# Peptides against a protein of PDB entry 4QMF: the designs that were tried, part 137

Target 1, 175 residues: chain A of PDB entry 4QMF
Amino acid sequence: ESSFMTLFPKYRESYLKTIWNDVTRALDKHNIACVLDLVEGSMTVKTTRKTYDPAIILKARDLIKLLARSVPFPQAVKILQDDMACDVIKIGNFVTNKERFVKRRQRLVGPNGNTLKALELLTKCYILVQGNTVSAMGPFKGLKEVRRVVEDCMKNIHPIYHIKELMIKRELAKR

## One batch from the design tools (peptide; made by RFdiffusion4, then SolubleMPNN)

Design b2_p26_2_s1 (from b2_p26_2, 10 letters changed)
Fold by OpenDDE base, seed 3:
Structure b2_p26_2_s1 (fold): chain B 175 residues (1-175), chain A 26 residues (1-26)
Amino acid sequence: as target 1 above (175 residues)
Amino acid sequence: EEEEKKEEELDKELDKLSQKILEESR
Protein backbone atom coordinates (compact mmCIF):
# COMPACT_ATOMS: atom_id res chain seq x y z
CA GLU B 1 0.00 0.00 0.00
CA SER B 2 0.95 3.65 -0.53
CA SER B 3 0.60 6.32 2.12
CA PHE B 4 1.24 10.03 2.55
CA MET B 5 1.29 12.18 5.66
CA THR B 6 1.25 15.93 6.21
CA LEU B 7 1.56 18.00 9.36
CA PHE B 8 -0.80 20.86 10.12
CA PRO B 9 -0.43 23.86 12.43
CA LYS B 10 -2.23 23.93 15.77
CA TYR B 11 -4.60 26.72 14.76
CA ARG B 12 -6.03 24.42 12.07
CA GLU B 13 -6.96 21.60 14.45
CA SER B 14 -10.45 22.76 15.38
CA TYR B 15 -11.53 23.16 11.77
CA LEU B 16 -10.05 19.85 10.65
CA LYS B 17 -11.89 18.03 13.43
CA THR B 18 -15.12 19.62 12.26
CA ILE B 19 -14.80 18.51 8.62
CA TRP B 20 -12.97 15.20 9.01
CA ASN B 21 -16.09 13.08 8.59
CA ASP B 22 -16.64 14.81 5.26
CA VAL B 23 -13.04 14.09 4.27
CA THR B 24 -13.50 10.44 5.18
CA ARG B 25 -16.70 10.18 3.15
CA ALA B 26 -15.13 11.80 0.10
CA LEU B 27 -12.12 9.49 0.18
CA ASP B 28 -14.22 6.39 0.91
CA LYS B 29 -15.74 6.76 -2.54
CA HIS B 30 -12.29 5.97 -3.89
CA ASN B 31 -11.46 3.38 -1.23
CA ILE B 32 -8.76 5.61 0.25
CA ALA B 33 -8.32 5.40 4.00
CA CYS B 34 -7.50 8.45 6.06
CA VAL B 35 -6.46 9.25 9.63
CA LEU B 36 -6.47 12.47 11.61
CA ASP B 37 -3.90 12.34 14.41
CA LEU B 38 -4.55 15.13 16.88
CA VAL B 39 -1.62 14.21 19.10
CA GLU B 40 0.97 14.46 16.35
CA GLY B 41 -0.99 17.08 14.44
CA SER B 42 -0.99 15.12 11.19
CA MET B 43 -3.25 13.84 8.43
CA THR B 44 -2.58 10.57 6.63
CA VAL B 45 -4.06 9.03 3.49
CA LYS B 46 -3.54 5.40 2.42
CA THR B 47 -4.47 3.09 -0.40
CA THR B 48 -6.41 -0.03 0.50
CA ARG B 49 -6.81 -3.42 -1.12
CA LYS B 50 -9.99 -2.06 -2.67
CA THR B 51 -8.39 1.01 -4.23
CA TYR B 52 -9.08 0.70 -7.94
CA ASP B 53 -7.25 3.71 -9.33
CA PRO B 54 -3.68 3.86 -8.01
CA ALA B 55 -3.32 7.49 -9.10
CA ILE B 56 -6.06 8.73 -6.77
CA ILE B 57 -3.69 8.46 -3.80
CA LEU B 58 -1.69 11.35 -5.24
CA LYS B 59 -4.82 13.46 -5.34
CA ALA B 60 -5.57 12.44 -1.77
CA ARG B 61 -2.07 13.57 -0.85
CA ASP B 62 -2.79 16.92 -2.44
CA LEU B 63 -6.11 17.14 -0.59
CA ILE B 64 -4.54 16.90 2.85
CA LYS B 65 -1.76 19.26 1.79
CA LEU B 66 -4.35 21.87 0.80
CA LEU B 67 -6.34 21.37 4.00
CA ALA B 68 -3.19 21.84 6.07
CA ARG B 69 -2.71 25.23 4.37
CA SER B 70 -6.18 26.50 5.33
CA VAL B 71 -8.02 25.77 2.08
CA PRO B 72 -11.67 25.15 2.99
CA PHE B 73 -12.92 21.61 2.48
CA PRO B 74 -15.60 22.43 -0.11
CA GLN B 75 -12.88 23.86 -2.33
CA ALA B 76 -10.06 21.47 -1.45
CA VAL B 77 -12.14 18.36 -2.17
CA LYS B 78 -12.40 19.43 -5.81
CA ILE B 79 -8.80 18.26 -6.18
CA LEU B 80 -10.17 14.72 -6.44
CA GLN B 81 -11.64 15.62 -9.82
CA ASP B 82 -9.63 14.48 -12.83
CA ASP B 83 -9.34 17.90 -14.43
CA MET B 84 -8.29 19.77 -11.29
CA ALA B 85 -4.68 20.46 -10.34
CA CYS B 86 -3.15 22.39 -7.45
CA ASP B 87 -0.02 24.18 -6.35
CA VAL B 88 1.23 25.26 -2.93
CA ILE B 89 3.66 28.12 -3.39
CA LYS B 90 6.04 28.88 -0.54
CA ILE B 91 6.54 32.63 -0.32
CA GLY B 92 8.35 32.96 3.01
CA ASN B 93 11.86 32.46 1.64
CA PHE B 94 12.00 35.34 -0.83
CA VAL B 95 12.32 38.15 1.71
CA THR B 96 14.07 38.18 5.06
CA ASN B 97 12.72 41.52 6.22
CA LYS B 98 9.33 41.03 7.87
CA GLU B 99 7.93 44.41 6.93
CA ARG B 100 8.95 43.97 3.31
CA PHE B 101 7.41 40.50 3.30
CA VAL B 102 4.10 41.76 4.67
CA LYS B 103 4.02 44.61 2.19
CA ARG B 104 4.66 42.38 -0.83
CA ARG B 105 2.14 39.79 0.35
CA GLN B 106 -0.47 42.49 0.85
CA ARG B 107 0.28 43.83 -2.63
CA LEU B 108 -0.63 40.44 -4.05
CA VAL B 109 -3.96 40.46 -2.23
CA GLY B 110 -4.80 44.12 -2.76
CA PRO B 111 -7.45 46.29 -1.15
CA ASN B 112 -10.51 44.20 -0.29
CA GLY B 113 -8.83 41.27 -2.04
CA ASN B 114 -9.48 42.85 -5.43
CA THR B 115 -6.10 41.99 -6.91
CA LEU B 116 -6.36 38.37 -5.88
CA LYS B 117 -9.91 38.07 -7.23
CA ALA B 118 -8.84 39.61 -10.51
CA LEU B 119 -5.96 37.16 -10.76
CA GLU B 120 -8.35 34.29 -10.08
CA LEU B 121 -10.56 35.39 -12.95
CA LEU B 122 -7.69 35.86 -15.37
CA THR B 123 -6.16 32.46 -14.62
CA LYS B 124 -9.40 30.57 -13.94
CA CYS B 125 -7.93 29.47 -10.62
CA TYR B 126 -8.87 29.50 -6.99
CA ILE B 127 -6.19 31.28 -4.95
CA LEU B 128 -5.73 31.51 -1.18
CA VAL B 129 -3.01 33.54 0.51
CA GLN B 130 -2.32 32.28 4.03
CA GLY B 131 0.77 32.83 6.13
CA ASN B 132 3.88 31.84 4.22
CA THR B 133 2.08 29.98 1.45
CA VAL B 134 -0.20 30.62 -1.48
CA SER B 135 -2.48 27.74 -2.43
CA ALA B 136 -3.92 27.59 -5.93
CA MET B 137 -6.30 25.21 -7.70
CA GLY B 138 -7.21 25.12 -11.37
CA PRO B 139 -5.97 24.23 -14.84
CA PHE B 140 -2.26 23.60 -15.30
CA LYS B 141 -1.71 26.65 -17.51
CA GLY B 142 -3.47 28.89 -15.01
CA LEU B 143 -1.43 27.49 -12.15
CA LYS B 144 1.80 28.29 -13.97
CA GLU B 145 0.65 31.86 -14.40
CA VAL B 146 -0.32 32.15 -10.75
CA ARG B 147 3.06 30.89 -9.58
CA ARG B 148 4.83 33.36 -11.83
CA VAL B 149 2.83 36.33 -10.55
CA VAL B 150 3.16 35.28 -6.92
CA GLU B 151 6.88 34.59 -6.96
CA ASP B 152 7.67 37.69 -8.99
CA CYS B 153 5.65 39.79 -6.57
CA MET B 154 7.76 38.47 -3.71
CA LYS B 155 10.83 39.31 -5.82
CA ASN B 156 9.59 42.91 -6.01
CA ILE B 157 8.17 42.74 -9.52
CA HIS B 158 4.89 44.58 -9.24
CA PRO B 159 1.82 42.46 -10.11
CA ILE B 160 0.41 45.17 -12.37
CA TYR B 161 2.78 44.15 -15.17
CA HIS B 162 1.58 40.57 -15.10
CA ILE B 163 -2.08 41.51 -14.76
CA LYS B 164 -1.83 43.66 -17.87
CA GLU B 165 -0.13 40.84 -19.73
CA LEU B 166 -2.80 38.34 -18.68
CA MET B 167 -5.52 40.71 -19.82
CA ILE B 168 -3.95 40.91 -23.26
CA LYS B 169 -3.62 37.15 -23.45
CA ARG B 170 -7.26 36.73 -22.50
CA GLU B 171 -8.38 39.07 -25.23
CA LEU B 172 -6.28 37.23 -27.79
CA ALA B 173 -7.74 33.90 -26.73
CA LYS B 174 -11.27 35.14 -27.39
CA ARG B 175 -10.45 35.71 -31.04
CA GLU A 1 11.68 57.81 -1.35
CA GLU A 2 11.01 58.27 -5.04
CA GLU A 3 10.88 54.53 -5.47
CA GLU A 4 8.34 54.21 -2.69
CA LYS A 5 6.14 56.84 -4.26
CA LYS A 6 6.29 55.04 -7.57
CA GLU A 7 5.27 51.78 -5.94
CA GLU A 8 2.33 53.45 -4.23
CA GLU A 9 1.18 54.83 -7.54
CA LEU A 10 1.39 51.39 -9.11
CA ASP A 11 -0.60 49.99 -6.20
CA LYS A 12 -3.38 52.45 -6.88
CA GLU A 13 -3.36 51.72 -10.58
CA LEU A 14 -3.45 48.00 -9.91
CA ASP A 15 -6.47 48.37 -7.67
CA LYS A 16 -8.32 50.34 -10.31
CA LEU A 17 -7.49 47.77 -12.93
CA SER A 18 -8.55 44.94 -10.64
CA GLN A 19 -11.90 46.58 -9.99
CA LYS A 20 -12.42 46.94 -13.71
CA ILE A 21 -11.74 43.25 -14.26
CA LEU A 22 -14.19 42.32 -11.52
CA GLU A 23 -16.89 44.56 -12.92
CA GLU A 24 -16.50 43.14 -16.41
CA SER A 25 -16.91 39.62 -15.08
CA ARG A 26 -20.47 40.34 -14.01
Scores: peptide ipSAE 0.680, ipTM 0.943, DockQ to the pose 0.912
Fold by OpenDDE base, seed 1:
Structure b2_p26_2_s1 (fold): chain B 175 residues (1-175), chain A 26 residues (1-26)
Amino acid sequence: as target 1 above (175 residues)
Amino acid sequence: EEEEKKEEELDKELDKLSQKILEESR
């Protein structure tokens, strides 16, 4: 039997409690067991004797990982679909200066979140910027593009260059 | 200072492009 555990921050506890029945129901369809430990602040998923597809445990692992990083359940649960992949991009280590970090993170989001929304459309991904991580869900190709833009932004490469590139690629694909 | 001005210009341009993308998607 395979098991995976993810810790979650305290501020997520109340939310996770409210949606845990839904998590359980979603995983039950795949015969994956799950446990919410409020004392430790952890979520655990594990295979059972009735688990038919052993690979689904990896998706369950990703589910709890996404939930721990503030992805809402209705979005996170989509990871259980075969065609859906995810990536959790750590952005906290690219810049040591807090002000610079905040500035670059804000640049990625843009005014009113417009930059992030545009990037979502161009890559066909869901993207959530939270704390020191960026969570993304979508096709593998799109995820690669998201990671490139996100990491480069934190390396002080302005997102505009990638956005322009993605726009060109999109136009070429329509032809 | 020159670099900062350049970044601000790019920020403005990026926002315009982003808005365009959003509008075209509607």
Scores: peptide ipSAE 0.683, ipTM 0.944, DockQ to the pose 0.958
Fold by OpenDDE base, seed 5:
Structure b2_p26_2_s1 (fold): chain B 175 residues (1-175), chain A 26 residues (1-26)
Amino acid sequence: as target 1 above (175 residues)
Amino acid sequence: EEEEKKEEELDKELDKLSQKILEESR
């Protein structure tokens, strides 16, 4: 039997408590067991004797990872689908200066979230910027593109260059 | 100052481009 655990920050506790029955029901369909530990501040998923697909435990691992990073359950649960992948990009270590970090993170989001929404459309991904992480869900190719844009932005490469490139690629794919 | 001005210009261009992408998707 296989098991995976992830820690979650204290501010997520109340939300996770409210949705944990839904998590349990979703994983029960795949015969994956789960535990919410409020003392430790952890989520655990594990295979059972009835688990048929050994690969589903990896998706369950990704589910609790996404939930720990503020992805809402209705979106995070989609990771259990065969065609969905995810990535959790750590952005907090690229810049030591807090002001620079905030500025670059805000640049990725853009006014009214327009830049982030545009990037979601171009990559066919869901993207959530929260704290020191960016969570993304979608096709593998799209996730690779998201990671590149996000990391480069934190390295002071302006997102406009990548957005222009993605637009060109999209136009070429239509022809 | 020149670098800051350049970044601000790129920010404005990016926002315009983002809006265009959003409009085309509707």
Scores: peptide ipSAE 0.683, ipTM 0.944, DockQ to the pose 0.958
Fold by OpenDDE base, seed 2:
Structure b2_p26_2_s1 (fold): chain B 175 residues (1-175), chain A 26 residues (1-26)
Amino acid sequence: as target 1 above (175 residues)
Amino acid sequence: EEEEKKEEELDKELDKLSQKILEESR
């Protein structure tokens, strides 16, 4: 049997409590057990003797990881689908200066979230910027593109260069 | 100052481009 645990921040506790029954139901379909520990502030997923697909535990691991990073349940639960992958990109360690960090993170989001939404469309991914992490869900190819744009942005490479490149790629794909 | 102005210009261009992408998706 395999198990995975993820810690979550205190501010996430209230939300996780509200959706945990839904998490349990979703995982029960795959015979994956789960536990929410409010004292420790952790989520655990575990295979059971009835788990048919042993690989599903890795998706369950990803589910709780996404939930811990503020991805809402209706989106996070899609990770259990075969065609869905995810990535949690740590962005907090690229810049030591807080103001510079905030500026670069905001640049990634853009006015009214337009940049982020555009990036989602171009990569066919869901993207959530929260705190020191960027969570992304989608096809593997799209996830690689997201990570490149996100990390480069934090390295002070303006997202416009990548957005233009992705636009060109999209136009080429339509042909 | 020149670098800051350049970044601001790129920010504006990026926003315009982003809006275009969003509009085309509708």
Scores: peptide ipSAE 0.683, ipTM 0.944, DockQ to the pose 0.954

Design b2_p26_2_s2 (from b2_p26_2, 13 letters changed)
Fold by OpenDDE base, seed 5:
Structure b2_p26_2_s2 (fold): chain B 175 residues (1-175), chain A 26 residues (1-26)
Amino acid sequence: as target 1 above (175 residues)
Amino acid sequence: SEEEEKEKKLDEELDKLSREILLESR
């Protein structure tokens, strides 16, 4: 039997408590067991004797990973679908200066979140910027594009160049 | 500075482009 565990920050505890019954119900459909440990601040998923598809445990692992990084349950639970993948991009290590970090992270989001929303449309992904991580869900091709834009932005490569490239690619795909 | 001015211009262009993308998709 296989198991995976992830830690979550203290500020996430209240929310996770409120949705944990929903998590349990979603995973029960696949005969995956789960545990919320409030003392340790961890979530665990486990296969059972009734687990039919061994690959579903990896998706369950991804589910708790997404939940730990503030992805809301209605979105995170979609990871259990066969056609959905995810990526959690750590952005906190690219810049040591806090002000520079905040500026580059804000550039990725843009005014009113417009840049992030545009990037979501171009890549067909869901994207959430929270703290020192960017969580993304969608097709593998889109996820690869998201990671490139996010990491380059933190490396002081302006997102405009990638957005223009993605627009051209989209236009070519429609022809 | 010149670099700050360039970044500001790129930020403005990106926001404009982003809004256009959003309008075309909705």
Scores: peptide ipSAE 0.682, ipTM 0.945, DockQ to the pose 0.955
Fold by OpenDDE base, seed 2:
Structure b2_p26_2_s2 (fold): chain B 175 residues (1-175), chain A 26 residues (1-26)
Amino acid sequence: as target 1 above (175 residues)
Amino acid sequence: SEEEEKEKKLDEELDKLSREILLESR
């Protein structure tokens, strides 16, 4: 039997407690067991003897990973769907200067979150910027695009270049 | 600096473009 554990930051504890029954219920449908450990600050998912699809444990792993990174449950739980993939992009190591980091991260989000929302539309992904990570959910192709834009932004490649490219690709796909 | 001004301009253009994308999707 397979098991996966993810640690979560203390500030996430209150929220996770409130939604854990929902997590349990969602995973029960797949006969995946789960445990919230408030002492350790961890979430665990495990297959059981009744688990029919062995691959679902990997999705459960991703679920708790997303939850640990502040993705809301109603969005995170969609990872259990067959057609949904996710990515957690670490952005904290690209820049040592805090101000530069904040600036580049903010550039990715844009005023009123417009840039991020536009990127979501272009890639057909959900994207959440939180702390030193960017969480994304969507089709694999879209996720690859998101990662490219995000990492390049942190490498001081302005998102506008990628946004324009994605727009062109979208137009071509309509033909 | 010139580089800062260029970056600022790109930021403005990106925001404009983003808003256009959002409008088209409505």
Scores: peptide ipSAE 0.683, ipTM 0.945, DockQ to the pose 0.945
Fold by OpenDDE base, seed 1:
Structure b2_p26_2_s2 (fold): chain B 175 residues (1-175), chain A 26 residues (1-26)
Amino acid sequence: as target 1 above (175 residues)
Amino acid sequence: SEEEEKEKKLDEELDKLSREILLESR
């Protein structure tokens, strides 16, 4: 048997309780068992004897990881699709100064979230900035681009350079 | 400072580009 566990912050407990039946139902389709432990504050996924594809457990692992990082269930559950990948980018360790961290994180999001939305369109990814992590879902190529932009932004490389590059790439791909 | 002004300019340009991208996608 294969199993994976992830911890979730206390503020996420109420939401996870409300959607856990949906999580269970989604994973049952793949014969993956799951447990929500409210005492420990953890989610666990496990293969069963009826699990047909053993690799699906890795997607289940990613599902609970995404849920723990505040990705809504309707979006997170898409990770169970074969063509969908994800990345959880830790951004909290690039800058020690809190104010500088907040500033760079906000720069990534932009006014009214415009920068982030533009980046989502250019990379064909879903992107959520939450706390010390950025969660992304989409094709591997897009995810690699997202990680580069996110990490570089935290390293004080302005996102505009990457946005312009992605725009050029998009124009070149137009037929 | 000069660096702050540069950053401000880039922020403004980025927002402009972002809005253009969003509008084009609609």
Scores: peptide ipSAE 0.682, ipTM 0.945, DockQ to the pose 0.958
Fold by OpenDDE base, seed 3:
Structure b2_p26_2_s2 (fold): chain B 175 residues (1-175), chain A 26 residues (1-26)
Amino acid sequence: as target 1 above (175 residues)
Amino acid sequence: SEEEEKEKKLDEELDKLSREILLESR
């Protein structure tokens, strides 16, 4: 049997309580057990004797990881699909200055979230910026591109350079 | 500063470009 556990912040508790039955139902289809521990503030997923595909536990691990980082359940649960991958990018350690961090993070999002939405379209990914992490879901190629843009932005490489590059790549792919 | 003004310009350009991308997706 394989088991994975992730901690979640206190502010996420109320939401996780409301959707946990849905999490259980989704994982039951794959015979994966799950536990929400409100005392410890953790989520656990575990294989059972009835688990048919041993690889599904890794997707379950990713599911709880995404949920811990504020990804909504209707989006996070898509990780259980075979063609869906994810990435959780830590952005809090690139700069020590708080003001600089906030500025660069906001630059990635853009006014009204326009930059982030554009990046989602170009990479065919879902992207959520929350706290010190960026969560992304989509095809592997798209995820690689997202990580590059996100990390470079935190390194003070302006996203516009990557957005323009992605636009060119998109046009080439249509041909 | 000169660098700050450059960044501001790029921010504005990026937002414009982003909005264009969003419009094209409709």
Scores: peptide ipSAE 0.679, ipTM 0.944, DockQ to the pose 0.935

Design b2_p26_2_s3 (from b2_p26_2, 11 letters changed)
Fold by OpenDDE base, seed 2:
Structure b2_p26_2_s3 (fold): chain B 175 residues (1-175), chain A 26 residues (1-26)
Amino acid sequence: as target 1 above (175 residues)
Amino acid sequence: SKEEEEEEKLDEELDKLSEEILEESR
């Protein structure tokens, strides 16, 4: 049997407590056990003897990973779907200067989150920027594109170049 | 600086482009 554990920051505790019954119910459908440890500040998922699909544990792992990074449950739970993938992109180590980091992160988000929303549409992904991580959910191709844009942005490559490229690719795909 | 000015121009362009993308999706 397999198990996975992830730690979550203290500020997520209250929210996780409120949705944990929903997490349990969602995972129960797949006979995956789960535990919320408020003392340690961890979430654990485990296969059981009744787990039919052994691969679902990996999705459960991803679920708790996403939840730990502030993805809301109604979105995060979609990871249990066969066609849904995710990525958690660490962005905090690209820039040492805090102000520069904040600026580049904000550039990725854009005014009113418009840049991020546009990127979501172009990649058919959900994207959440939180702290030092960017969480994304969607098709593998889209996720690859998101990671490229995000990391390049943190490397001071302006997102405009990638957005234009994605627009062109989208138009070509319609033909 | 010149680099900062170019960055600001790109930011503005990105904002406009993003809005266009969002409008087209509606």
Scores: peptide ipSAE 0.654, ipTM 0.938, DockQ to the pose 0.919; fails the geometry check
Fold by OpenDDE base, seed 5:
Parts: structure tokens; C-alpha cells; sequence
Structure b2_p26_2_s3 (fold): chain B 175 residues (1-175), chain A 26 residues (1-26)
């Protein structure tokens, strides 16, 4: 039987304990078993004899991956839907200088999170910037666009160029 | 520096553009 495990940082432990019954209930609907290991700091999902759809285990894998990176349960659980995909983008390795890293990450978010919210609308994605990762959920096309903007921003390519391009594409699609 | 000034201008423009996008969605 198939199983997947992910580690989570210590600061997520309290939250994960509070929502784990909800995780269990959501996965039970698909006959997927799950385990929260507080000693190791890990989450595990696995198929059972009653698992009907073998593809759902991959979505369960993505669920625990998202939860480990601070995506709240009400949003993360949407990954179990057929039309929903996700991406976890590692951004911590693009810049060695901490101040430069923080500056570029902040540029992606923007004042009051406006830049990130605008990007969410243009790509039809949910986007969360946390620590050294950016988590995104949405259609594959949108996710590809998000990854490009995020990585380019960390490479010191200003997001404005991509935002303008996405705006033009949106206008063309409405015609 | 000139580079810093250009970045600041782009930051301001992006913020304005972002606000416009958000307003259009309302």
C-alpha cells in the first residue's frame, strides 16, 4: 500500500494538533489513513484496503505538504478536489544575503499584501508567502505563472513586468 | 543610487497598478 510522509517545523505543532481530527475526517471520506507523529514532527498519509481511487493518495500527499508550510486547513483541504492543484516554491536559495532576501520577498507581497492579492486575481490562485517558501493553489496554468513571477522576483526581476503582461492577457481573454 | 531610485519608482507603480486590479474585482 502507498504512503507518503512530510516533516513540519516545530512552530506548526500546536496548530496541527488542533486540526488533526478535521484532517482525519476529510481523508476518511476517501478511505485514506493518516498519522500525526509529534515526536518525529511528521505527518503520514497512506492508502487502505478500502481506497477506491488510487490517485487520491497523491492529493493527500499534497495536503500534508501544504499544512507543513502554514497553509490553513480550510484552504489546504480544497486540494482534495479534482480541479485543484498546488505548488510549493522554495525561495530561500536564490539570495545568500538576508537583507536582500527580505527585500525581494517583501516586494513580492507589496504594501498591505496588495501585490500578492493582485497576482492571486490575475492567476486565479491562492498564494501564501511563509518563511523560505511560497505555497500556491489553483489551476495548472495559473500555478505556472505564479512560479515564474515568484522566482523572477527573487532573481531581482521586478514583478511589475509580469503583472502588466498578465493584465494584457486577461483583457485579450475577455474579448 | 540611480538603481535604487528606479526600483523605488517601479515599486510605487506596481502598488498603484495592484490597487487598480483589486478595485476592478469589486
Amino acid sequence: as target 1 above (175 residues)
Amino acid sequence: SKEEEEEEKLDEELDKLSEEILEESR
Scores: peptide ipSAE 0.651, ipTM 0.937, DockQ to the pose 0.955
Fold by OpenDDE base, seed 3:
Structure b2_p26_2_s3 (fold): chain B 175 residues (1-175), chain A 26 residues (1-26)
Amino acid sequence: as target 1 above (175 residues)
Amino acid sequence: SKEEEEEEKLDEELDKLSEEILEESR
């Protein structure tokens, strides 16, 4: 039997409590057990004797990881689908200056989240910027592109260069 | 600074481009 545990920040506690029955129901379909520990502030997923697909535990691991990083349940639960992958990109270690960090993070999001929404469309991914992490869900190829744009943005490479490149690639793919 | 001004211009251009992408998806 395999198990994975992730810690979640205190501000996520109330939300996780409200959706945990839904998490349990979703994982029960795959015979994966789960536990929400409010004292420790952790989520755990475990295989059971009835777990048929041994690979599903890795997706369950990813599910709780996404939930811990503020991805809402209706989106996060899609990770259990075979064609869905995810990535959690740590962005807090690229810049030591707080003001510079905030500026670069905001540049990635853009006014009204327009830049992020555009990037989602171009990569066919879901993207959430929260705190010191960026969570993404989608096809592997799209996730690779998202990570590149996100990390480069934190390295002070303006997202516009990548957005233009992705637009060109999209047009070529239509032909 | 000159660098800051260039970044602001790129920010504005990116915002416009993003809006165009979003409009095309509608």
Scores: peptide ipSAE 0.650, ipTM 0.937, DockQ to the pose 0.918
Fold by OpenDDE base, seed 1:
Structure b2_p26_2_s3 (fold): chain B 175 residues (1-175), chain A 26 residues (1-26)
Amino acid sequence: as target 1 above (175 residues)
Amino acid sequence: SKEEEEEEKLDEELDKLSEEILEESR
């Protein structure tokens, strides 16, 4: 038996309650059991005797991880697809100064979220910036690129350099 | 400061570039 648990912040409780039946149904298709513990504030996934592919439990683990980090269910559930990977990037420990942290995080997002949307297009990833984490979903190559841009931004390397590089790579791939 | 001015310039350039990327994809 394999089991994974993820804690979620209190502000996610209401949302998780509303979508938990959908989570259960999605995981039931793979014979993965799940539990929402509102007292502890945790989600648990575990294999059952009927679980055919034991590796699916890792995707289920990632599902609850993404949900805990404010990724909406319709997007998070895509992690159960074979070709979909994810990454949860911790960004809160790169800068000790709160104002500097906020500034760099905002730079990553950009006006109206345009920078983030551009990065999503260039990497073919979904990206959500929430609190002290950045959640990303997509192909491994794209995820690697996202992590690099995100971490470098928090290290005060301006995203424009990476965006330009990704644009060049995209143009080369079209030829 | 000089550094702040340079950062602001890069921010503006990035915003323009991002808009171009978004428009091209539409």
Scores: peptide ipSAE 0.653, ipTM 0.938, DockQ to the pose 0.931

Design b2_p26_2_s4 (from b2_p26_2, 9 letters changed)
Fold by OpenDDE base, seed 5:
Structure b2_p26_2_s4 (fold): chain B 175 residues (1-175), chain A 26 residues (1-26)
Amino acid sequence: as target 1 above (175 residues)
Amino acid sequence: SEEEKKEEELDKELDELSQKILKEAE
């Protein structure tokens, strides 16, 4: 038997409580057990004797990881699909200065979230910037591109250079 | 500073480009 546990911040507790029945139902289809511990502030997923697909536990692990990082359930649950991958990018350690960190993080998002939405379209990914992490879901190729843009942005490489490059790549792919 | 001005210009250009991408997707 395999099990995975992740901690979640206190501010996610209320939301997780409201959607936990949905999480349970989604995982039950795969015979994966799950536990929400409100005292510890943790989520746990476990294989059972009836678990058929051994790889599904890893996707369940990713599900609770995404939920812990504020990804909403309707999006996070898509990780259980075979063709869906995810990445959680830690961005908090690239810059020690808080003001500089906030500025670079905001640059990644852009006014009204336009930059982030554009990046989502170009990479065919879902992207959520929350706190010190960026959560992304999509194809592996797209996820690799997202990580590059995100990390470079935190290293003070302006996203515009990557966006232009991705636009060119997209046009070439259509031909 | 000159560096800050350059960054602001790039920010503006990026937003314009982003809006274009979003519009094309509609």
Scores: peptide ipSAE 0.687, ipTM 0.946, DockQ to the pose 0.917
Fold by OpenDDE base, seed 2:
Structure b2_p26_2_s4 (fold): chain B 175 residues (1-175), chain A 26 residues (1-26)
Amino acid sequence: as target 1 above (175 residues)
Amino acid sequence: SEEEKKEEELDKELDELSQKILKEAE
């Protein structure tokens, strides 16, 4: 039997409580057991004797990881699909200066979230910026691109360069 | 500073480009 546990911040507790039945139902379809521990502040997923696909536990692991980082359930649950991958990018350790960190993170998001939305379109990914992490869901290729843009942005490489590059790649792919 | 000015210019360009991308996707 395999088991994975993820801690979640206190501010996420209320939401997780509200959607946990949905999580349970989604995982039950795959015979994956799950536990929400409000005392510890953790989510656990584990295989059962009825689990057919051994790989699904890894997706369940990813599910709770995404949920812990504020990804809404309707989006996070898509990770259980075969063709869906995810990445949680830690961005808090690239810049020590708080103001600089906030500025670079905001640059990634852009006015009205336009930059982030554009990046989502270009990479065919879902992207959520939350605190010190960026959560992304989509194809592996897209995720790789997202991570590159995100980390480079935190390293003070302006996203404009990557956006232009991705646009070019997209155009080339159409031909 | 000159660096800050350049950064602001890139920010503006990025926003314009982003809006264009979003508009084309509609």
Scores: peptide ipSAE 0.689, ipTM 0.946, DockQ to the pose 0.917
Fold by OpenDDE base, seed 3:
Structure b2_p26_2_s4 (fold): chain B 175 residues (1-175), chain A 26 residues (1-26)
Amino acid sequence: as target 1 above (175 residues)
Amino acid sequence: SEEEKKEEELDKELDELSQKILKEAE
């Protein structure tokens, strides 16, 4: 039997409390136990003697990781699907200057979130920019592309170059 | 600065391109 735990920030507590019954129900279908500890500020998932698929615990681990990073439950729960992968990209350590960090992070999102939505379409991923992390969900190939764009943006490589490249790749894939 | 101006131009171009991508997906 396996167990995984993740900490969550205080500002996430209220939301997690409201959706925890839904988390429990979703994991119960796979006979995975879960615990929300409000004192410690942690979420835990555990296999049980009734867990049939031993690999599902890794997806449960990813679920609580995503929830801790502000991914809403209706989206995060999709990680339990076989064809869904995720990535949590730490972006807070690429730039020491706070103003520069904020500027580059905002560039990933764009006005009205247009850039982020476009990137989601091109990579067939869900992408959430929150705090010092970018959470992404989707196919493995798409996730690799997202990580490249995100990290390069934080390294001062403008996303426009990658967006153009992804557009070309998408057109080629349709042929 | 010249670098800042270039970044602003690229930001504008990126937003325009993004909007185009979104419209095509509708």
Scores: peptide ipSAE 0.686, ipTM 0.946, DockQ to the pose 0.935
Fold by OpenDDE base, seed 1:
Structure b2_p26_2_s4 (fold): chain B 175 residues (1-175), chain A 26 residues (1-26)
Amino acid sequence: as target 1 above (175 residues)
Amino acid sequence: SEEEKKEEELDKELDELSQKILKEAE
């Protein structure tokens, strides 16, 4: 039996309670069991004797990880698809100064979220900036690009350079 | 500072570029 557990912050409890039946239903299709522990503040997924694909447990692990990081269920559940990967990028330790951290994080998002939306289009990824983490879902190639842009932004490399590069790459790919 | 001014300029340019990308996708 394989099992994985993740902790979630208290502020996610109400939401997780609300969608947990949907989580259970989604995982049941793959014969993966799951448990929401409100006392500990944890989610657990585990294989069962009926689990057909042993690799699906890793996707289930990623599902609860994404949910813990504020990704909405309708988006997070897509991780169970074969062609979907994810990445949770920790951004809280790049800068010690809080104001600088907030500034760089906001730069990644941009006015009205335009920068983030543009990055999503260029990389064909879903991207959520929340707290000290950035959650991304999409193809591996796109995820690699997202991580680079995100981390470099936190290192004070302006996203515009990467966006321009990605635009060029996109145009070349269309040819 | 000069550095701050440069950053603001890049921020503006990035937003314009982002909007362009978004509009083209519509």
Scores: peptide ipSAE 0.688, ipTM 0.946, DockQ to the pose 0.923

